# Designs tried in a protein design run: peptides against a protein of PDB entry 6FRK. Part 240

Target 1, 411 residues: chain A of PDB entry 6FRK
Amino acid sequence: NEEVLNAMLKEVCTALLEADVNIKLVKQLRENVKSAIDLEEMASGLNKRKMIQHAVFKELVKLVDPGVKAWTPTKGKQNVIMFVGLQGSGKTTTCSKLAYYYQRKGWKTCLICADTFRAGAFDQLKQNATKARIPFYGSYTEMDPVIIASEGVEKFKNENFEIIIVDTSGRHKQEDSLFEEMLQVANAIQPDNIVYVMDASIGQACEAQAKAFKDKVDVASVIVTKLDGHAKGGGALSAVAATKSPIIFIGTGEHIDDFEPFKTQPFISKLLGMGDIEGLIDKVNELKLDDNEALIEKLKHGQFTLRDMYEQFQNIMKMGPFSQILGMIPGFGTDFMSKGNEQESMARLKKLMTIMDSMNDQELDSTDGAKVFSKQPGRIQRVARGSGVSTRDVQELLTQYTKFAQMVKKM

## One batch from the design tools (peptide; made by RFdiffusion4, then SolubleMPNN)

Design b2_p24_7_s3 (from b2_p24_7, 13 letters changed)
Fold by OpenDDE base, seed 2:
Structure b2_p24_7_s3 (fold): chain B 411 residues (1-411), chain A 24 residues (1-24)
Amino acid sequence: as target 1 above (411 residues)
Amino acid sequence: DEKLLEELKKLRELYLELQKILNE
């Protein structure tokens, strides 16, 4: 029924606009989806909703694909990567994240600060680079970014660096002087890749900003930042459309590890509120959560031990930021856990695990661990002494276990 | 995939409730 299609497309279009997808792209998507859905092939038994979602998904995937292969660095060569973008886009932080990403993969990586406009730019880069143990170059006295970039690139080429990242000046406004400076730097160092860094939180301004950069400099790659906030990432589609360049990485927070290779399928799934099922499956498989079958069977029987709780804490700790996992599951927004609460929660989990490390097998494997301790209070004192905690801390753990076991029985 | 998704949803509910307990 065309009315049902139009109603669902209206909902999808509204959701995409609320996700900062450019209105032109949303209109084009709507037309493409309408042309791709044969209403006659919507046989009476097929889930019309699933077909429309699939058609929308397929067209969004096309919008994220510029049809150009992403540049990749060549191992054993000197790869010069120039960063461009507005001030506040996260450009400088992203330079450090990219450098750290390649360093962790065994690339000889360095950073150059060619931002002479912003006071303290070099100090900020130096701080980030030092914390990550990444070699860096810059000047406190040289004001010409071309000289700094050229000298830094030459230095690190001579030292056989494989990844040479050049951070440039950002501006608050799209000024001709900024673009001239970027062109002069690009001409001097002849970068193998020019990366445009875009803040996803600027919403509908993403297209105009990305276009202004592409019209002045040969942008070949895009990195989207601030995808950990309320920005649903729709601006990324606008950046790809304007630059005709692939998104290569995304920034998912403030930490140096909050940086990942761009994956089209997970991104579009998340944009549609479908979650990242593939990434969740991959993450579950990486964690060898197959041992969860035994847990799930125990859970089905309402059996939950202190050991089972310990194993779950280990799994949570292995999963990393629990907010990321929750954000991968359909129907939960990324905002469900503030990052600040995660570190504190992890420290609490580690403390609880340390207490449980002082428990014996009889205590850990009891189907009613709290009752074992209640019947023999001397066990609490032993565990407290063994773990270097108070008897109260052990009692609090047992209370938490009892609450958790009661919830498991209700599942 | 549907079975795995259902299991992951249960695991999520478990972890959400665990987080509530840990934040008490």
Scores: peptide ipSAE 0.024, ipTM 0.471, DockQ to the pose 0.168; fails the geometry check
Fold by OpenDDE base, seed 4:
Structure b2_p24_7_s3 (fold): chain B 411 residues (1-411), chain A 24 residues (1-24)
Amino acid sequence: as target 1 above (411 residues)
Amino acid sequence: DEKLLEELKKLRELYLELQKILNE
């Protein structure tokens, strides 16, 4: 029994290390799991694997809980939120995502760019903020981040903004000067919350980086980015352990809406490759997939039109990156699709939808759409002209439709 | 919930095959 336990724990520890969980945390978890498992209960023929998985899950949940309540903004007050983190962590994009999240909830939200070190930082923030219709402040001439942050905070306080987000400089190598600058900014603006932004893809470096920030700045919240790629998020455990601060949000992609409140149970389930059933249910409910009963019924009957394909493409586009959906369903790892293939696939999908936007109802609603076009080749030329594509592109779409309709008939 | 999961698994298989077709 002890040999079987040790073998299974070795597999779990290997999987956690491959998920970028810190070696110290994995060792501690192994000891805690061993102490929590009653070997006598394991002898009684209970599913040893399920018991070990449950014990591991419970100990991982404890590692994500810092025992500190997350800061929340107060409605009708001015809440200053300062962002800190390394260059390339996704800090600037995360500021925009958080601002957009609060704006969609009816908060009067704004952004301040206090990154004077990186050329084009203000232009990047301005572009993101303008696309999202978020008010912003920054300077092209002021080089002191303390002045920019102070002026921006004062301006937006006077305009009665409720959420004031301050993005700071991220540096790779000049740790001491970065930390002094962050302290000067923090002292000047007196933030209600300091958010550390961490890239999940930095692996074993997460602990040392998160600790370096916490030792210099009073980090009260963590946001983990790039959880849409190969990063399994094990570094998030290291950030919580080092900062003793809760994860409040996660970044799940490149879009401004690829941002969600942190949920402990779904996150640990995803980390273990168990999927995110709650997030999947929430996403299904957001998609109004109840209207898909009619589609599922049509699919069961092997009826598949170009309109049904178009509606599926719309649903796919609303779901966001396939990697996210794949990561939500149990038994499929996040590695199933490379990020590069996903963006290209989405661009192809959008092109196909643009071609179908030039089709008429008779073409879209035909149960034999490919045959409608084959019988009247003039339809292909009309659709090609209407969508600004070649006749070959329309023929390729019809070929793809035919392949897909054949697969649907086999389901 | 189990029915929804089974339908979602089918949708996933459909999307995986769609993605293969789109990448061909």
Scores: peptide ipSAE 0.029, ipTM 0.413, DockQ to the pose 0.152; fails the geometry check
Fold by OpenDDE base, seed 5:
Structure b2_p24_7_s3 (fold): chain B 411 residues (1-411), chain A 24 residues (1-24)
Amino acid sequence: as target 1 above (411 residues)
Amino acid sequence: DEKLLEELKKLRELYLELQKILNE
């Protein structure tokens, strides 16, 4: 029995190390699991594998619990949220995602760019904020981040904003100058919450980075980014252990909607390859995918129109990166989706939809849309002119539709 | 839940093939 336990724990420890869980945490987990498993209960014919999996799951849940309550904004008050993190962590993108999240929940939200170090930081924030219709502040001429942050916070407090998010300079290296700048900004604006943004893909480096930030600034919350299908969530455990601060949100992709509140149980289930059934159900319910019954019935009959394809593209765009949803389904390993540039794929889908917006109902609702266009080539020219694309782009769309419709007929 | 899972599997198969076509 002890040999079987040790063999199974070795397999789990290997999988956790492969998931970028810190080696110290994996060793501690192994000891805690051994202490939690009654060897006598294992002898009684219970599925030893399920018992070990449950014990591992329970100990991982404890590792993501810092024992500290997450900060929450107060409605009708000015809440200042300062973001800190390394360059490339996704900090600036995450500021926009958090602002958009609160705006969609009916909070009066704004963004401040206090990143004076990176050329074009303010333009990037302005572009993201404008796309999301979020008010923003920054300067092209002021080089002191303390002045920009102070002026921006004062402005938005006077305008009765409820959520005031301040993005700071991210550097490539942990430099003392970066930490001094963060302290000066924090002292000037007196934030209600300091959010550390961490990239999950840095794996074993997560502990050292998270600790360096916590040792210099009063990090109260963590956001983990790049938890897409290939990101090994093990670094998140290291961030919680090092900062002793809760993970409040996760970034799951590049889209502004690829942002969700952190849930412990689904996260650990996903880390263990069990899937996220709860998050999948929540996401399906949010998307109102119940209306897909009619589509699934059409597909069963081998009928697929250009309108049906358009509706599928709308669903993909509403769902965000489909890779995330696939990673929520049990037994579907994350390795199946090639790291295609998700933004490029979304831009391509949007272009295809814009072409279809120039089609008429007869073209969209035809059981063989490609044949309708082949019989009357003047339709291709009309659609191309209406959508501002080449006739070749319309022909490529029709070729893709034909391939898809042929596949649906074989299903 | 089983019905929803089966619908999601079908939707997955559909989108995987859409992605193949879009990546060609």
Scores: peptide ipSAE 0.025, ipTM 0.427, DockQ to the pose 0.184; fails the geometry check
Fold by OpenDDE base, seed 1:
Structure b2_p24_7_s3 (fold): chain B 411 residues (1-411), chain A 24 residues (1-24)
Amino acid sequence: as target 1 above (411 residues)
Amino acid sequence: DEKLLEELKKLRELYLELQKILNE
């Protein structure tokens, strides 16, 4: 029994290390799981795999809980939230996502760009804020981030903003000058919360980076970014362990809506490859995919039109990256689709939809769309001209449609 | 929930086959 336990724990430890869980945390988890498993209960014929999985799940849940209550903004007060983190962590994008999240919840929210180091930082923030209709502050002429942050915070306090988000310089390296600047900004604006933004894709470096920030700045919250299909959530455990601060949100993509409150159970379930059925249900309900019943009924009858294919492409595009959906369903690992292949696949889908936008209702609603085009080749030339593509591109679309319709007939 | 899960599995199968076709 102990040999079987040790073998299974070795497999789990390997999978956790492959998921970028820090080696110290994996070792601690292994010892905690061994101590929590009653070998006598394992002898009773219970599914040893399920028992070990449950013990691992329980210990991972403890690793994401710092034992500290997450800071929450107070309604009707001015809440100053300072963002800190390395350049390329997604900090600036995350500021906009958090601002948009609170704005959608009915909070009077604003953004301050105190990144004077990065050329175009203010233009990027301004562009994101303007698209989301979020009020913003920054300067093209002031180079002191303390002045910009102080003036911006004062302005928005005087205008009775409830959520005041301050983006800071990230720089490329852990430089003492960066930490001094962050400390000066923090001292000047007296933030109610300091949020460390961490890129999950940095893997084993998460612990050292998170610790370096916590040792210099009073980090109270963590946001983990780039949890889009490929990012192994194991770095998040390292950030919690190093900062002793809760994860409050996760970034799950590039879109402003690819941002969600951190939920421990779904996150650990995803980390273990168990999927996130709850998050999938929530996402399906948000997308109002109830209209899929009519499509599923058509598919059951082996009927598939070009319009049905177009509607499926729209649904895929609305659902976001296909990897996120796949990662929510049990039995598909996060690594099923490469990030590069997703953007290319979405660009291909958008191209195909643009071709179909030049089709008429007779072409789109035909149960044999390919045959409609084969009987009247002038339709291919019309669609090609209307969509700005070659006749070959239209023929390739019709070939793909035919292959898909044949698969639907076999289901 | 079970019905929704079954529908989502079918959609997943459909999307997997679409992805194969789009990558050809």
Scores: peptide ipSAE 0.026, ipTM 0.432, DockQ to the pose 0.133; fails the geometry check

Design b2_p24_7_s4 (from b2_p24_7, 13 letters changed)
Fold by OpenDDE base, seed 4:
Structure b2_p24_7_s4 (fold): chain B 411 residues (1-411), chain A 24 residues (1-24)
Amino acid sequence: as target 1 above (411 residues)
Amino acid sequence: EEELLEELKKLRELYLELMKIMDE
């Protein structure tokens, strides 16, 4: 029994190390799991694997709990949130995501760019803020981040903003000058919350980086970014351990809506490769995929129209990045679709839908759509002109439809 | 939950087949 336990714990420890969990935390977890498992209960024929998985899950839940309540903004007050983190951590993008999150919840939210070190930082923030209709402040001429932050905070306080987010300068490395600048900004604006933004993809470096920030700045919250890539987020455990601060949000992609409140259970489930069944159910319910029963039933009868294909493309587009959905399904890693191929594929789907938008109901609803076009070649020319594409592009779409309809008939 | 997972697997298979057809 002890040999079996040790073998299974070795596999779990290997998987956690491959998920970028710090080696010290993995060792501590192994000891805690061994102490929590009753070897006598394992002898009684209980599913040893489930018992170990549950014990591991419970100990991981404790590792993401710093024992400190997360700071939350107070409604009707002016809440100043300062962001800190390295360059390339996704800090600036995360400021925009957090601002958009609060704005969608009916908070009067604004952004301040106090990054004077990076050329084009203010332009990037301005572009993101303008697209999201978020009020912003910054300067092209002021070089002191303390002045920009102070003026911006004062302006938005006077305008009765409830959420005032301040983005600071990042550096490529931990430099003393960066920490001095962050302290000067923090002292000037007196933030209600300091958020450390960490890139999950830095792996084993997460502990040392998070500690270096906490030793210099009073970090009260953590946001983990780039959890849509190869990083399983094990570095998040290191950030919590080092900062003694809760994870409040996670970034799950490049889009402004690829941002969610941190949930312990789904995060640990994903870290262990169990998927996020709750998030998947929530996402499926949000998408109203129940209408897919009618599509699946039509597909079972071997009936597939151009409209059915269009509706299926709409459903795929509503799902958003398929890599995210795949990452929620148990046993399917995030690596199944490369990000580059997905954006190109979505652009191709959108082009195909634009061609179909120029088709009439008779063409879309025909059970033999390809034959309708083959019998009357003038339809191809009409659709091509209406959609601004070549007749070849329409023929390629019809060829793809025919291939797909043949696959559906085999399902 | 199992039915939902099975439907999502079917949607995934359908998506992968669509992607394959589009890349051909």
Scores: peptide ipSAE 0.020, ipTM 0.438, DockQ to the pose 0.132
Fold by OpenDDE base, seed 5:
Structure b2_p24_7_s4 (fold): chain B 411 residues (1-411), chain A 24 residues (1-24)
Amino acid sequence: as target 1 above (411 residues)
Amino acid sequence: EEELLEELKKLRELYLELMKIMDE
């Protein structure tokens, strides 16, 4: 029995190390699991594998619990949230995602760019904020991040904003100058919450990076980014252990809506390859996929219009990276979608939708949209001009539609 | 849950076929 336990624990420890869980945490987990398993209960004919999996799951849940309550904003008050993190962590993108999350929940939200080090930081924030219709502040001329942060926070406090998010400079390396700048900004604006943004893909480096930030600034919350289908979630455990701060959100992709509140149970279930059925149900309920019954019926009848294709592209875009959704389904390995640049595919879908936005109802609702365009070539030119694309791009869309509509007719 | 999984499988099949057509 002890040999079987040791063999199974070795397999689990190997899988956790392959998932970028810190070696110290894996060793501690192994000891805790051994202490939690009653060998006598294992002898009683219970599925030894399930018992070990449950013990591992329970100990992983403890590792993501810092024992500290997450900070939450107060409605009707000014809440200042300062972001800190390395360059390339996804910090700036995450500021926009968090702002958009609160805006969608009915909070009066704004963004401040206090990154004076990176050329084009303010332009990037401005572009993201404008796309999401989020008010923003920053400067093209002011080089002191303390001045920008202070002026921006004062402005938005005076305008009665409820959520004031401050993005700071990210460096490529842990430099003392970065930490001093962060402390100066924090002292000037007196944030209600300091959020450390960490890239999950850095694996074993997560502990050292998270610790370096916690030792210099009062990190109260963690956001983990790049938890897409290839990201090994093990770095998140290291961040919690090092910062002693809760993970409040996760970034799952590059889209502004690829952002969700952190849930411990689903996260650990996914880390162990058990899937995330709860997150899948929540995501599907958010998508209101019930309207797809009418489409499935049309498809069963071999009817497929350009409008039906447009609605499908909308559904795919609302789902976000389909690899993530598949990774929530038990038994669908993340490797199934590995071949495509999913972002390039999404950009292609968005381009196709923009072309279809220039089509009229007669073109969209035709049972043979390609034939409508072939009979009147002037329609292709109109759509091309309306969408700012070439006539070739419209012809390529119609060719793709025709291939799909022919496939649907054969089903 | 079973109905939801079946609907997601149909969406997957549709997505995979759309991606295949876009790559051809």
Scores: peptide ipSAE 0.017, ipTM 0.397, DockQ to the pose 0.155
Fold by OpenDDE base, seed 1:
Parts: C-alpha cells; structure tokens; sequence
Structure b2_p24_7_s4 (fold): chain B 411 residues (1-411), chain A 24 residues (1-24)
C-alpha cells in the first residue's frame, strides 16, 4: 500500500511540477498528503486514486489560501488601488480590466497612468480607457510619476470617484530604482490596496519575483494574468506563498472581459485537469447559447446550410478562445489547442463569415449551397467581388462546406 | 448541467471537425 501511494504521489508531483508549481510547495504538499492519508482507509477497497486526488485537492486549496481576507472596496468611499508588477506582466491591461469590471458593477471608476518610463504607456491606457468609456488621467509632459499619481488621485477624489486605479512603471528587471519609485508613489497617494500583477507564464520564477515585490512594497492583493490555455496556473500558488496575499482576480485572455474574480475551487479543479463545470455553465449562460438546440436538431436530421455554418462560426466566435472552453470541460487539458492556431483559426473563420455576408438568402438557406453555386458560376464572381476575395477563396469555402455537410449526413 | 455538457461536447466535436476541414 505504501509503495502504491508513493508511486501515485510521484505521478501527481510530476504533474504539479509540469503545471509550474514550485518544487518546495510540491514537496510540502507531498508530505502533507502522506500525513493526511490513512493507510487503513486505503486498505478498505476505496478507489485509491480518488482518495489521493481528494487529498491533493484539499492540500492545494490550503496553498492558495493565505489566511488573509481579501481587501474589498467600500461603496461611497474613495478607494485608491495601486498596481505594481514587472513590464510585460499585463499590468496596464489588467488596470483597464479591473476598472471595467467595477464600472460594469455600477462603481464610479477611473484610471491614472503613472508610467512615465514606457514610451506610449499613456496613449495605450488612454486608448483602452476610451474604448471602455472609463475616465482617465495622465501627462505627456510630467516625468515624475509621484506628481502625476498625486494630481490624478486628488482630481478624482474631488470628483467623488469611488474606484481610483493607479498604473505604475513596470521596468524590465527587478531594479532598486523601480522599488523606490513604487514606494514614493505609494507614500504620496496612500493606496487602500496595492495589487501585484503576475504573469503566470513565467513558471518557476513566480516565487522569486513575488517575494522581491513583497519585500519592498506592501502587496495586499495578487492578480494572475495570462491564464489563457497555456499558463498552467502553478505559479499562482508560488505568488500566494511568497506574498502571503490572496489572489483577487485572474486574467484569462486579451479581451477586456477576459477577467474574472478568483474562485479557489474552480482554479484548483482546472489545475488538476478536473475542469470547471461551474465556470462553464456561467460562461454558457452569459453567451445565451440556447439557440443551439435548433441547430443541433437540424444536424441530427442531416440538414446543413451555409447559414447553419455561419451561425456556428458566430457561436464559436462568441465563445471566445476554444481552449478556454475546453479547459472548463473535464478530461480536456488546456493544451488541446495552441494559442497561435486559435487566433489564426478565428481569423480564418472571420474571413469565411465575411464571404458569407456577401451571399443572398437563397444561397445561405439552400440545403445544397454548393450546387446552387455550381449551377450558376456568376454567383461565385458576385460573392467574390462583394467580399473583396478571389473566386478561388469562395470555391474553397464551398468545398469546406461540402465536406462538412457530408460529415453531418454521416452522423 | 448534464444536458449542457452534452451540447458543449457536440459543439466541440463540430468545431474540431471544422478545424480539420479548414486545415486541409
């Protein structure tokens, strides 16, 4: 029994290390799991795998809990939230995502760009804020981030903003000058919360980076970014362990809506490849996919039109990155589709939809769309001209449609 | 929940087949 336990724990430890969980945390987890498993209960014929999985799950839940209550903004007060983190961590994008999240919840939210080091930082923030209709402050002429942050915070306090988000300079490396600047900004604006933004894709470096920030700045919250398919999330455990601060949100993509409150149970379930059924249900309900029943029923009858294909492409595009959805389904790992292939695939789908936007209802609603075009080749030329593509591109679409319609007939 | 999971599996299968056809 002990040999079987040790073998199974070795597999779990390997999987956690492959998921970028820090080696010290994996060792601690292994010892905690061994101590929590009663070998006598394992002898009783219970599914040893399920028992070990449950013990691992329970210990991972403890690793993401710092034992500190997450800061939450107070309604009707001015809440100053300062963002800190390395350049390329997604900090600036995350500021906009958090601002948009609170704005959608009915909070009077604003953004301050105190990044004077990065050329175009203010233009990027301004562009994101303007798209989201979020009020913003920054300067093209002031080079002192303390002055910009102080003036911006004062302005928005006087205008009775409830959520005041301050983006800071990230720098390329852990430089003492960065930490001094962050401390000066923090001392000037007296933030109610300091948020460390961490890129999950840095893997084993998460611990050292998170510790370096915590040792210099009073980090109270963590946001983990780039949890979109490839980031295995194990670095988040390292961030919590190093900062002793809760994860409050996660970034799950590039879109402003690819941002969610951190939930411990779904996160650990995803980390273990168990899926996130709750998050999947929430996502499907948000997408209003109820209209898919009619399409599934047509597919069952072997009927498939160009319109049905268009509607499916719309549904796929509404769903967002398919890797995120697959990562929510039990038994489908996040690595099922590479990010690069997804963006290219979405661009291909959008191109095909643009071709179909130039089709008429007779062409779209025909049960044999390819035959409609084959009988009247002038339709191909019309669609090609209307969509700005070659006649070959339209023929390729019709070939793909025909292949798909043949598959649907075999189902 | 089970019905939704079944629908998502069908959508996944459909997507995977579409992707194969597009990559050919």
Amino acid sequence: as target 1 above (411 residues)
Amino acid sequence: EEELLEELKKLRELYLELMKIMDE
Scores: peptide ipSAE 0.023, ipTM 0.422, DockQ to the pose 0.171
Fold by OpenDDE base, seed 2:
Structure b2_p24_7_s4 (fold): chain B 411 residues (1-411), chain A 24 residues (1-24)
Amino acid sequence: as target 1 above (411 residues)
Amino acid sequence: EEELLEELKKLRELYLELMKIMDE
């Protein structure tokens, strides 16, 4: 029994190290799990694997909890949020994502660019803010970030903004000059929250980086970025341990909507390769996929119409980035579908749906839609004219439908 | 939860096969 436990713990520890979890945390976890598992209870016929997984899960949840309540903005007050982090951490993009998140929730939100070091920082912020319709402040001429931050905060306070986000200069290295600048900005604007932005892809460097920031500035919150890549997010545990601050949000991609509140349990489940079952349930409930029962019954009977295909395309389009959904299913890594192919595929689906919008009920509801069109070629010409496409495009759709209907009959 | 997971797996398989057909 102890040999089996040690073998399984070795596999889990290896997987956690491969997920960029700090070696000290992995050692501590291993000791805590060994102390929490009663070997006598394991002898009573319980699934040893499930018990070990549960013990590991419970200890990882504790490592992500700093024991400090996350700061939350107060409605009807002026909340100043200062962002800090290295250049390339995704800090500037994350400022825009957070601003957009609060704006969508009905908060009066604005952005301030206090990055005077990076050429084009203000243009980048302005571009992102304008695209999201978020008010912004910055300067092309002022070189003192303290002046820009102070003037911007004062301006937006006077205009009764509720969320005032200040982006600061990043550096490639942890330099004393960067920390001095951050302290001067923090002292001038007196932020209600200081957010440290960390790139998850830096792996084992997460602890040292997070500690260096916490030792110089009063970091109260962490945001982890680039969790859509090969970064399994283990560096997030190191950031929490070093900063003693909660993770409040995660960045899950490049789009402004690729930003979500941090949930401990889904994150740890994903880190362990168990998937995000809770996030899947939430997503399925949001999509009102209950209408799929009727489709599943039709599929079981080997019946598949052009209307059934249209409804499936609608469901796929409603799901959004299917790569995210696949990454929530246990045993499927995030790498299964490249994001680039997905946007092109969505455009193709929308084109096919536009062709089907020109079909009649007899064509859509036929159990052999391709045969209806083959018997009366004038239907192809009608649909082509109605949808503004070639007769070839309609024939290609019917060919795809036929292939799909044959596949459904084999399922 | 198990039924939902099984339906999501079927939907995934359907999507993957649809994507293959569209790329052919």
Scores: peptide ipSAE 0.016, ipTM 0.423, DockQ to the pose 0.212

